# Designs tried in a protein design run: peptides against a protein of PDB entry 4JHK. Part 4

Target 1, 212 residues: chain A of PDB entry 4JHK
Amino acid sequence: EDYKIQSFDLETQKLLKTALKDPGSVDLEKVSSVIVDQSLKDQVFSREAGRICYTIVQAEAKQTNGSVFRRNLLNRLQQEFKAREETRKRSTQEWVCLVSFICNIFDYLKVNNMPMVALVHPVYDCLFRLAQSDALKNEEEVDCLVLQLHRIGDQLEKMNVQLMDELFNLLRDGFLLQEDLSSMGRLLLLEILEFRAGGWKLSDTAQKYYYS

## One batch from the design tools (peptide; aimed at target 1 R71 N112 V117)

Design b1_p12_1 (made by RFdiffusion4)
Pose (drawn by RFdiffusion4):
Structure b1_p12_1 (pose): chain A 212 residues (1-212), chain P 12 residues (1-12)
Amino acid sequence: as target 1 above (212 residues)
Amino acid sequence: SEQETVVTWWNE
């Protein structure tokens, strides 16, 4: 019900609500463009855009059996994904928004009730980037890293365990060895090590230790 | 297949 589009221009809110019911009536290329555009600019929307993208994808399949919107969305995201390092230099905020959005799409948009394999390596590419020492020194990026691991970390490991293993080695390495990792960064990494070791669930006691 | 189509789109 709540797609979290309050950040949008009033005219665009109408465009988006229309695409949900009658995709054939709207420019799906323009629709996908305004969604990707806003997703890089607003944090709340970047973590939630998957819902509205899925609803539109399903609406098009039902109405016209088409997947034009899905296509425009994936290709536009692939372009932003390719330019990820440049975007990171320009704005850490935009970068973490891109990662959150890509990961939200991996969570919501399924293909025959299965995850899109097309996004497996790209998502690991993003999380490995966050696990680097130049990214871990920024609590903003560590926060982004652990958000994705909480949400889709489990689904990602099923698709590829080798990558998740090597990724968590970087997490242990940064935890033990890195000195400019902050106190909050340390708490976040420790919680995610326990989270994964526990089978991607938060124990009652960890809940008490880490969170208010 | 639908999955292969998605992979192809992604790589465009």
Fold by OpenDDE base, seed 3:
Structure b1_p12_1 (fold): chain B 212 residues (1-212), chain A 12 residues (1-12)
Amino acid sequence: as target 1 above (212 residues)
Amino acid sequence: SEQETVVTWWNE
């Protein structure tokens, strides 16, 4: 398979390619750190990072029946999650990258073809934070919120419909009652409300935009 | 199970 890793220097690209094919021959802690660091700076990469991580997990399981990479990845992710409020205060861009990365890991790292139960509440916590009034007024945070719901909303709802109902109550209230939303933010909230109401079904055009 | 292992990692 071809992976989009052109944003890394040549040496790091070689490291990642080796990890994908022969994970036992590289430092998997270093590999996980590199992937997390880049995902926290580049939201576009975070989508590809999910695929890369899944491939490495499968390769390591097949090669040694080990899970060193996944353990290091999730430990680092937990550390970043715990510090999420400080990250948001420091940089909105890094905050939305963190949310995007967590959601993409949830989307791609399946356990026996099922979502990781351990990530359900952390993902919802991030989305609920984006649904607060102070976040909804920021278009960058609204963009992130709506994008993640398009990608993993149906999966999250299957894991906990009550939390999804509560989340969308906040989004509906924001759309109807909050006065300091940007015009684009308001349109995005309306679109995601209608998307869920329609059963989380994307058109072919929308599917290319969100999943390409 | 593998799910239990993931939970352990997240709670570390």
Scores: peptide ipSAE 0.046, ipTM 0.766, DockQ to the pose 0.905
OpenDDE base, seeds 1, 2, 4, 5: peptide ipSAE 0.043, 0.040, 0.046, 0.040; ipTM 0.753, 0.747, 0.763, 0.740

Design b1_p12_1_s1 (made by RFdiffusion4, then SolubleMPNN; from b1_p12_1, 5 letters changed)
Fold by OpenDDE base, seed 2:
Structure b1_p12_1_s1 (fold): chain B 212 residues (1-212), chain A 12 residues (1-12)
Amino acid sequence: as target 1 above (212 residues)
Amino acid sequence: SEMEEDIKWWNE
């Protein structure tokens, strides 16, 4: 299987490739750090990073029954999560990359074929932050919010429907009441409201209308 | 359990 790691230098690519196949032979703390660092810079890679992380976790489990990588990954994620407000202030791009990465980890990194329960509240916290008025007026943050809900909303709701209801109350209020939304932002909010109302499903025609 | 470990690690 091929992984999108072209953005790294050749030495780092080799490191990652080795981690994917023989995790016991590399410094998994370094690997986790590299993945997180790049995910904070590149939202496209962030999506791939989830899959990469899952593969490394599975490989290590099979090879040594270990969890060194997962532990280091969670440690670094926690650090970034704790500093999320500072990150948002410094760079909206890094902030949305962080949210995207955490959501992608939640989406891909299954443990015993189950979502990581430890990430449920952190993910909701990020989404709630994106649903605040100061974030909703920023189209980049709205894009991120709606994208994540499209990807993992149904899974996340299964973990905590009450929080999802609260989140969508905020989104509805934003859609109806907030005046400084961009036109596209308002359309995206409407779309995601309808998406959930339709059971987290959207017709191909509707999808094209909003995301073409 | 692994779930408990993850929660522990996240809260460290």
Scores: peptide ipSAE 0.490, ipTM 0.928, DockQ to the pose 0.806
OpenDDE base, seeds 1, 3, 4, 5: peptide ipSAE 0.038, 0.030, 0.034, 0.029; ipTM 0.730, 0.696, 0.690, 0.697

Design b1_p12_1_s2 (made by RFdiffusion4, then SolubleMPNN; from b1_p12_1, 6 letters changed)
Fold by OpenDDE base, seed 2:
Structure b1_p12_1_s2 (fold): chain B 212 residues (1-212), chain A 12 residues (1-12)
Amino acid sequence: as target 1 above (212 residues)
Amino acid sequence: SEMEEEIKWFNE
């Protein structure tokens, strides 16, 4: 299996490749830091980061029955989450990358084939923040919100239906009542409202777009 | 935070 790590320098690529195959031979704290740093800069990589993280976690568990990587990863994730408002103020791009990263970790980093319960509220917190009026007027944030809901909405709903209902109440209100939405933003909100109403199901072509 | 407590639980 190949991983998309060409955006890193050769030394870092080697580090990541080694971590994927022989995690015990590398500094896993450094590996986690590198992955998080890049995920905060590249939203496309955030998706791949989830896969990479899961693979490293599994490799370490198999090799040493350890969890050093996961611990460091989640610690860093927690730090970034705590500073999310500061990040949003500093850079919308970094903010949506952070949300994307958290959501992708939720999607891929399973425990006993189940989502990590500890990440449910943080993910919802991020999505609720994106659903506020000051965020809905920003197309970049709406894009992020809708993308995440397409990818993990069904899983999140299974974890907490009440929060999902509340979230979509906000989205419906935004769609109907907020006047400063972009045309695309309004269309995206309508799409996601219909997506959930349809049972979170996509066509094969649409699935490739959101899950590629 | 709630997240901090839950993450610690998972990792310890």
Scores: peptide ipSAE 0.028, ipTM 0.671, DockQ to the pose 0.203
OpenDDE base, seeds 1, 3, 4, 5: peptide ipSAE 0.027, 0.031, 0.027, 0.027; ipTM 0.661, 0.705, 0.672, 0.667; seed 3 fails the geometry check

Design b1_p12_1_s3 (made by RFdiffusion4, then SolubleMPNN; from b1_p12_1, 6 letters changed)
Fold by OpenDDE base, seed 3:
Structure b1_p12_1_s3 (fold): chain B 212 residues (1-212), chain A 12 residues (1-12)
Amino acid sequence: as target 1 above (212 residues)
Amino acid sequence: SEMEEDLKWFNE
């Protein structure tokens, strides 16, 4: 199985490949740090990072019945999550990368084939932050919000439908009442409202209209 | 369980 890790230098690529096949032979704390650092800079990689993390977790469990990588990963995620407001203030790009990474970990890193319960509230907290009026006026944040809801919205709703209802109340209000939305931002909010209303599915006609 | 360990580390 191939993983998209071309953004790393050759030495780091080798480290990651080794971690995927023989996690006991590498420093798993360093591996987790490298993955998180790159995910905070590259939103495209953050999607692949989720899959990579899941594979390493499974490989370590099989090899040594250990969980060193997962513990280090979750500890780092917790640290970054707690500092999320400072990150947002420093760089919108890093903030949306952080949200994307947390959501992708939620999507791929399963325990006993189930989503990690510990990540449910942190994910919702990030999405609620993106749904605030000061964030909705920034197209980059709206892009991130809508993308994550497309990817994991149905899974999140299964974990807590009440929070999802509250989140979409904010999105509806933003769409209807907020005047400083960009044209694209308003279109994206409308699309995601319709997406959920359709059972987290988009009709062929709607797909053509919004993404042609 | 694995779930319990995940909750422990992330919620600390």
Scores: peptide ipSAE 0.034, ipTM 0.711, DockQ to the pose 0.862
OpenDDE base, seeds 1, 2, 4, 5: peptide ipSAE 0.027, 0.030, 0.027, 0.026; ipTM 0.680, 0.677, 0.674, 0.672

Design b1_p12_1_s4 (made by RFdiffusion4, then SolubleMPNN; from b1_p12_1, 7 letters changed)
Fold by OpenDDE base, seed 3:
Structure b1_p12_1_s4 (fold): chain B 212 residues (1-212), chain A 12 residues (1-12)
Amino acid sequence: as target 1 above (212 residues)
Amino acid sequence: SEMDEDVRWFQE
């Protein structure tokens, strides 16, 4: 299986590839740190990072019945989540990368082929923050919000439909009532409202765009 | 699950 890790130098690429196949032969704390650091700077990588993380978790469990990588990964994510407001204030780009990464971990890091229950509320907390008026006026945050809902909205709704209803009430209000939205932001909100109403199903063209 | 326990304090 091939992974998109071209953004790393060759040495780090080798480290990641080794972790994927023989996790016991590498420093898994270092591996987790590298993945998180890059995911917080590169939103494009965050989706691939989710897949990589799942593979490493499975490989370590199979090889040593260990969970060193997962523990380090999730501990770091918890720290970043706790500081999310400070991150947002410092850099919108880093904030949306954080949200994207958390959502992608939710999407890929399954337990018995099911989403991690403990991540449901943290993910919703991030999405609700993006749905606030001060965030909706920022197109970069709207892009992030809509992208995550396209990717994991159906899964999140299955876990808690009440929270999803509340979230989309905010999005509808933003679309209808908020005056300082960008034109593109308003279009994106309308699209995601219609997407959910249509049963969270993408066309072939849309599928290529959001999951490229 | 063990994975859920790792992030049990994640919610704020």
Scores: peptide ipSAE 0.041, ipTM 0.742, DockQ to the pose 0.386
OpenDDE base, seeds 1, 2, 4, 5: peptide ipSAE 0.033, 0.033, 0.033, 0.038; ipTM 0.680, 0.671, 0.685, 0.728

Design b1_p12_2 (made by RFdiffusion4)
Pose (drawn by RFdiffusion4):
Structure b1_p12_2 (pose): chain A 212 residues (1-212), chain P 12 residues (1-12)
Amino acid sequence: as target 1 above (212 residues)
Amino acid sequence: MSWADIVEEQLT
């Protein structure tokens, strides 16, 4: 019900609500463009846009059996994904928004009730980037890293364990060895090490230790 | 190959 589009221009809110019911009536290329655009600019929307994207994808399949919107969305995201390092230099905020959005799409948009394999390596590419020492020194990026691991970390590991293993080695390495990792960064990494070791769940006692 | 192409192949 709540797609979290309050950040949008009033005209665009109408465009988006229309695409949900009658995709054939709207420019799905323009629709996908305004969604990707806004997703890089607003944090709340970047971690929630997957709902509205899925609803539209399903609406098009139902109405016209088409997947034009899905296509425009994936190709636009692929372009942002390819330019990820440049975007990170320009704005950490936009970068973490891109990662949150890509991961939200991996979570919501399914293909025959299965995850899109097309996004497996790209998501790991993003999380490995966050696990680097130049990214871990920024609590903003560590926060982004652990948000994705909480949300789709489990699904991702099923698709590829080798990558999740090597990724968590970087997490342990940064935890023990890196000195400009902050106190909050340390708490976040420790919690995620326990989270994964526990089978991607938060124990009652860890809940008490880490969170208010 | 684009992501969309890969996804189109899965949809088939």
Fold by OpenDDE base, seed 2:
Structure b1_p12_2 (fold): chain B 212 residues (1-212), chain A 12 residues (1-12)
Amino acid sequence: as target 1 above (212 residues)
Amino acid sequence: MSWADIVEEQLT
């Protein structure tokens, strides 16, 4: 199984591989920190890190019935979330990586086959931030917003339909009223509006229209 | 409350 850890040095790759198979033999706090750090730097990794984390969580649960990794992961993630505005000011790339990672964790880390309730509002907070006018003018932020909604929009809506309605009101307003949207940004907003209207499904024809 | 604590409560 490929966990997309090629961006790490060999020593760290070994650490992660060991965590995936024998989590009790490694420092799981260090592992969680490494994953979060890399997720902030590597957008590809930030989109895939949830699967890695899920595997480690399952491995630890099976091995020791422990939750040290998840606890440390969530603590670090919460710290980064609290500092998200500073992160955005420092680096748009790191900001969108952070959002991508949080959404990816929400998508993959289930508790009793249910989403982590703790992440519902934080995820919406991130998406609402991306839906503000100062963010919608940045194509990188629009890309992130639309990508996350494609990935977890249906799940988020099930958790809180009111917030989703409010979010899409902002997106509609951005689409219709914001003058400094890029052509691609406007196209992406239109697509995601249609995506939700279609029950979070997209026809093959529509997919080709927007992404080909 | 920390996210970690909330998740632990959810599992209970």
Scores: peptide ipSAE 0.749, ipTM 0.970, DockQ to the pose 0.895
OpenDDE base, seeds 1, 3, 4, 5: peptide ipSAE 0.748, 0.746, 0.745, 0.748; ipTM 0.970, 0.970, 0.969, 0.970

Design b1_p12_2_s1 (made by RFdiffusion4, then SolubleMPNN; from b1_p12_2, 5 letters changed)
Fold by OpenDDE base, seed 2:
Structure b1_p12_2_s1 (fold): chain B 212 residues (1-212), chain A 12 residues (1-12)
Amino acid sequence: as target 1 above (212 residues)
Amino acid sequence: MTWAEIAEEQEK
């Protein structure tokens, strides 16, 4: 299984691999820190980091019935979330990486095979932030927003349909009313509106139209 | 509650 850890140095890769096999033998706080740090810098990794996190969580649970990694991961993630506005101001790339990572953790890091309730509102908060006018004018943020909704929108809606309705009201307004929205951004918003309307599914032809 | 605490509570 490929965990997209190629961007880490060899020593860190070894650390991560050891965490996967024998989590009790490594500093899981350090492991969580390096994963979060890399997720904020590497967009590719941020979109997949939930997989390695889930595997480490499962490995630790199986080995010691512990949750040290998850606790440290979530604590760090919560800290980053609290500072999300400052992150956004500093770097759009880091901001979208943060959102991608949080969403990916929500996607993969299940609790008893259920979505993590703790992340529902934080994820929505991120998506709502991306749906604001100042964010919708940035294609990078629109890309992130649409990507996350494609990946976890159905799951999020199941957790809170009211928030999803409110979110899509903003997206509809952005699509229809925001003048400085790029043509690509407008197309992406239209696509995601249609995506949800279609039960979070798109026909093959529609997918090709919007993403080919 | 922290996210970590909420997650732990969810496990119960």
Scores: peptide ipSAE 0.798, ipTM 0.978, DockQ to the pose 0.894
OpenDDE base, seeds 1, 3, 4, 5: peptide ipSAE 0.791, 0.792, 0.790, 0.792; ipTM 0.977, 0.977, 0.977, 0.977

Design b1_p12_2_s2 (made by RFdiffusion4, then SolubleMPNN; from b1_p12_2, 7 letters changed)
Fold by OpenDDE base, seed 1:
Structure b1_p12_2_s2 (fold): chain B 212 residues (1-212), chain A 12 residues (1-12)
Amino acid sequence: as target 1 above (212 residues)
Amino acid sequence: MTWAEIAELEEK
């Protein structure tokens, strides 16, 4: 199994590997902090960190029936979420990493094999923020928005179809009415509109058209 | 309630 932790130094890699196998032998608060910190800096890691977190959660549950790691992780995430506007102002990259990470946690960290209800509105809040006019001007934010909807849109819609309808109304308006969208941004918005309309699936022909 | 607390309640 490759957990894609090569971006960490060797000492931290050892810490993470130990947490994955024997979570009771490490400081799980420190582990959660390290994962969040790296997820805010590395977009590749932020998109993949959910699997790592899920494994640690399951390992701890089996070992001690505890949830110390998840508690620390979610507490830190909630803190970062609350400060998301400041993060966005400071660094677009960190902002999109944060969104990617939250969405990734939503995707992987299930409770009773279901998405965590606690994360539904926070995820939508992030996506709605990316759908605002000022964010749609930034290709990096549009990329993030479209990527998350491709990854978890179907799950998120099942949790709240009304919010999804409202979100896509904003995206449609952005596509049709916002004049300062980049050509690529407009193309991506069109693609995601068609993606949802097609039941969160794209035909092979459409896939080639948008991504060739 | 915190996200963590809500998640814990969901498991019970």
Scores: peptide ipSAE 0.736, ipTM 0.968, DockQ to the pose 0.908
OpenDDE base, seeds 2, 3, 4, 5: peptide ipSAE 0.736, 0.735, 0.733, 0.733; ipTM 0.967, 0.968, 0.967, 0.967

Design b1_p12_2_s3 (made by RFdiffusion4, then SolubleMPNN; from b1_p12_2, 7 letters changed)
Fold by OpenDDE base, seed 1:
Structure b1_p12_2_s3 (fold): chain B 212 residues (1-212), chain A 12 residues (1-12)
Amino acid sequence: as target 1 above (212 residues)
Amino acid sequence: MTWAEIAELEEE
């Protein structure tokens, strides 16, 4: 199995590998901190870190029936979430990495094989922030928004269809009424509107049209 | 409640 940890130094890679196999032998607070830190810097990692976290959670549960890693991870994520506006002001890249990571954790870190209810509103809050007029002007934020909706939109809708309707009302308004959207941004918004309308699926023809 | 606490309650 490849957990895509090549972006870390060798010492940290060893730490992560040990956490994946024998979580009780490492400082899980440190492990969670390292994962969050890297997820805020590396968008590729932030999109894939959920699988790593899930594996560590499962390994710890099997080994000690504990949840130390998950607790530390979620506590750190909640702290970053609370500071999300400051992060966005400081760095758009870090902001979209944060959103990507939270969405990725939502996607992978299940509780009793179900999405964590604790993360539903935080995820929607992030997506609603990306759907605001000031964010829709930034292609990087639009890319992030559309990517997350492609990945977890169907799951989110199942958790709260009312919030999804409200979100897409904002996106439709942005598409139709906001004059300063880039051509690519407008295209992406149109695509995601059609994606949901099609039951969170796109035909092969539509896929080629928007992403060729 | 923290996210962590809520998640723990969901497992019970």
Scores: peptide ipSAE 0.734, ipTM 0.968, DockQ to the pose 0.906
OpenDDE base, seeds 2, 3, 4, 5: peptide ipSAE 0.732, 0.731, 0.730, 0.731; ipTM 0.968, 0.967, 0.967, 0.967

Design b1_p12_2_s4 (made by RFdiffusion4, then SolubleMPNN; from b1_p12_2 with D5E V7A T12K)
Fold by OpenDDE base, seed 1:
Structure b1_p12_2_s4 (fold): chain B 212 residues (1-212), chain A 12 residues (1-12)
Amino acid sequence: as target 1 above (212 residues)
Amino acid sequence: MSWAEIAEEQLK
C-alpha cells in the first residue's frame, strides 16, 4: 500500500512507516508534528494525509486501545487553526494547505464511523473565510474552496444545513456582485453553486464543461 | 474543550 510519503527524507519515511504498522514503538507526538508540518508545505500531501492519519489511529487503537496520536494531531491542528489569519497573511499556499488538510482529516478521521463533531465548525470557519470578498479575489483560495466543497460538502451539509445555506448565500453574492473576480473564479463559483443545487452531483458532461 | 477532548467524548 502506497501512502505517498516520498516527499519526506528517508529517515522520516522510515518513521512514518513504523508508525503505520507499530505506532507504540515511535514518538507519536513527533509523527503528528511531521505530518502537520509537511501538510502545510505540500498541497498534494495535505490532500491525502488523512488516509495516513486514519491508518495510524486505527493501528494504535488495535495495538493499545490508545489515542495518543489523534490527541497530538488534533492539538497541533487546533493550534494552527487558531493562527490561521497569521498563516494566511504570511503565505496563501500554507493557508490553503491548512484548509485542505483540516478538511481531509474531517473526511477520513471518523469517530466510530461518524464524522468528528469537533471539526464541523472549524471546517465551516475555514470555508467562510475563503468565501470573503478578499479571498474570492485570489484564484488559489477559490480553487481550495471549491475543491473542499466538492470533496466534503455533502457531509458538512448533513452536519449543519443552516451553515451551508449561509455559506452558499455568500458564494452567490460573490458570484453576482463582486466585480473583481477572475473569469476562472467566477466560473468555479457558478459550478459549485450548480453542484450543490444538483444534490452534490454533476454529470460527466458538466464536469468536462467547467474543468476542461 | 479542546478538539482532542471533544473527540474523546464522542468516542465514549
Scores: peptide ipSAE 0.762, ipTM 0.972, DockQ to the pose 0.907
OpenDDE base, seeds 2, 3, 4, 5: peptide ipSAE 0.761, 0.762, 0.759, 0.761; ipTM 0.972, 0.972, 0.972, 0.972

## One batch from the design tools (peptide; aimed at target 1 L77)

Design b1_p13_1 (made by RFdiffusion4)
Pose (drawn by RFdiffusion4):
Structure b1_p13_1 (pose): chain A 212 residues (1-212), chain P 13 residues (1-13)
Amino acid sequence: as target 1 above (212 residues)
Amino acid sequence: SEENLKDHMKTPP
């Protein structure tokens, strides 16, 4: 019900609500463009845009059996994904928004009730980037890292365990060895190590230790 | 989560 589009221009809100019901009536290329655009600019939307993208993808399949919107969206995201390092230099905020959005799409947009394998390596590419020492020194990126691991970390490991293993080595390494990792960064990494070791769930006692 | 996980965590020393 709530696609979290309050950040949008009033005209665009109408465009988006229209695409949900009658995709054939709207420019799906323009629609996908305004969604990707806004997703890089607003944090709340970057973590939630997957709902509205899925609703539109399903609406098109139902109405016209087409997947034009899905296609425009995936190709536009691929372009942002390819430019990820440049975007990170320009704005950490935009970068973490891109990762959140890509990961939200991996979570919501399914292909025959299965995850899109096309996004497996790209998501790991993003999380490995966050696990690097120059990223871990920024609580903003650590927060982004652990958000994705909480949300789709489990699904990702099923698709590829080798990568999740090597990724968590970098997490332990940064935890023990890195000195400019902050107190909050340490609390976040420790919680995610326990989270994964526990099978991607938060124990009652960890809930008490880490969170208010 | 619509908000940062670190905003809902206890303040470390």
Fold by OpenDDE base, seed 5:
Formats: structure tokens, C-alpha cells, sequence
Structure b1_p13_1 (fold): chain B 212 residues (1-212), chain A 13 residues (1-13)
């Protein structure tokens, strides 16, 4: 199976490839570190990172029944999550990369084919932060918010419908009441409101309106 | 920012 790791240097690519096939032969702490570091720089890689992480977790479990990689990954993720406000202040780009990474880990790193319960509240916390007025005025943050809700909203709702209701109350209020939304931001909020209302899918009419 | 809403569609893993 091919993984998109061309953004790394050749030495790191070799490290990652080895981790995917023979995790016991590499430093899994280092592997987790390089994946997190790159995910914080490249939002596109964040999605691939989830898939890579899941594969390494499964490979380590099969080979040694170990969980060193997962522990290191989650520890680093927790550190970045705790510093999220500082990250947002420093760089919107890094902030949305962080959110994307956390959401993709939630999406791909499943246990017994179920999301990790420990990630539910951190994911919601990130999405709620993106739903605040100071974030909704930034199109890049709205884009990130709506993208993640499209990807994992249905799964996240199943974990806690009350929080999802509260989140979408904020989005509705932002759409209706906030004056400094960009045109695209306002459109994205409307679309995601309709998306959830339709059971996390769009009608044919709505599909044509938003995507044609 | 997102220029096309098509990019927001769910994609298979």
C-alpha cells in the first residue's frame, strides 16, 4: 500500500516505511513525533497521517502486542491540544492544521471499530472554538470547521448529541446574527446547517445548489 | 479558504 510521504526527506521516508512494515525495528517515539510535526505544517497530510497512524498501531499490535506508538502519539497530541490557544494566536494555519489532525486521528484511529472516547471532548472543544465569533469571521477557520463536520459530524453526534446541538446552535446564530462573516463563510455555515438537518446528507436540490 | 464546496464532501478512507 502506498502512503503519501514525499514531503519528508529520504531518511524519514525510510523510517516511516519501516515503521509501517516492521515497527519493532524503529524508534516509535521518533516516528510519532515526525508525523505530528508534519501534520502541524500540512493540513493535507493530516488526513494521510490518520491512515498511517492506524496502520502503524495495527502493525505494532500484531508484531509485539505493544502500544508504544499509540501512547506517544496521543501524548504528543494532548500537548498540542493544551497549547491550542497559543497556536491559534501565533498562526491560523497551524491552528487549523492542529484541528484537522485531531479530527483525522479521531476518524481513523478506531478501537474495535469505534472512535476513541477519550478524543470526543477534545474534538468538540476544537470545533466549539472554531464556532466562536472571533473565529467565524475568519474564512480559513470556517472552512476547517465545516470540512471536519462533513467528515466526522455523524460519528461525533453519535458520541454526544447534546454537544452537537449546542455547537449547531452557535453556528445558526453565527449565520443569522453575525455581521462580519465572509460571503463564503456564510454560505458554508448555511450548507452545514442544512447538511445536518438532512441527516448528514444533502437532498438532490441542495446538492445542485451548493456543489454544481 | 475553500473555493469549492465539493471539497467538503465526505471521502472514503
Amino acid sequence: as target 1 above (212 residues)
Amino acid sequence: SEENLKDHMKTPP
Scores: peptide ipSAE 0.023, ipTM 0.624, DockQ to the pose 0.113
OpenDDE base, seeds 1, 2, 3, 4: peptide ipSAE 0.019, 0.021, 0.021, 0.021; ipTM 0.605, 0.627, 0.625, 0.628; seed 2 fails the geometry check

Design b1_p13_1_s1 (made by RFdiffusion4, then SolubleMPNN; from b1_p13_1, 8 letters changed)
Fold by OpenDDE base, seed 3:
Structure b1_p13_1_s1 (fold): chain B 212 residues (1-212), chain A 13 residues (1-13)
Amino acid sequence: as target 1 above (212 residues)
Amino acid sequence: MLEPISSFMKKPP
């Protein structure tokens, strides 16, 4: 199995590869820190980070029936989540990386093949923040919001349809009523509204319109 | 090492 970790130096790559195969032979706190730090800098990596984290969790459970890695990962995640408003104020890029990382952990780090219930409200809190008017006017935040909804929207809705309805009410109002949206932001909101309305799917006609 | 808070550690039934 191949993991895309070319963005790390060779020593760190070896550390991650070892953690994937023999987690008991490495410092799992250090491994979790490295993954979180890189995910907060690189939104593209956050997708791979979710898959890597799941594999390490499974490997540790099988090897020692332990959960040291997951505990350290979630502890760091809760710290970053609590400081999310400060992060957003400091750097939009770091903020959207944080949201992307949290969403990807929700997507990949499943327990008994089910999403972690504890992450549902934190994920919604992040998405609701991106749906506020001050965030919708920033194309980078809109792009992040729409991307996450494409990836995990159907799963989130299954966990809490009422929150999803409330979220999409905000997105609809933003699309219809907010005047300072970018052209791309407005297009993305329309697309995601249509995406959910179609059962989290796009018709062939819609696919050509938005992405061809 | 911080103790994990329950809001981030709850598992599905």
Scores: peptide ipSAE 0.021, ipTM 0.547, DockQ to the pose 0.019
OpenDDE base, seeds 1, 2, 4, 5: peptide ipSAE 0.010, 0.012, 0.008, 0.008; ipTM 0.513, 0.459, 0.505, 0.516; seed 5 fails the geometry check

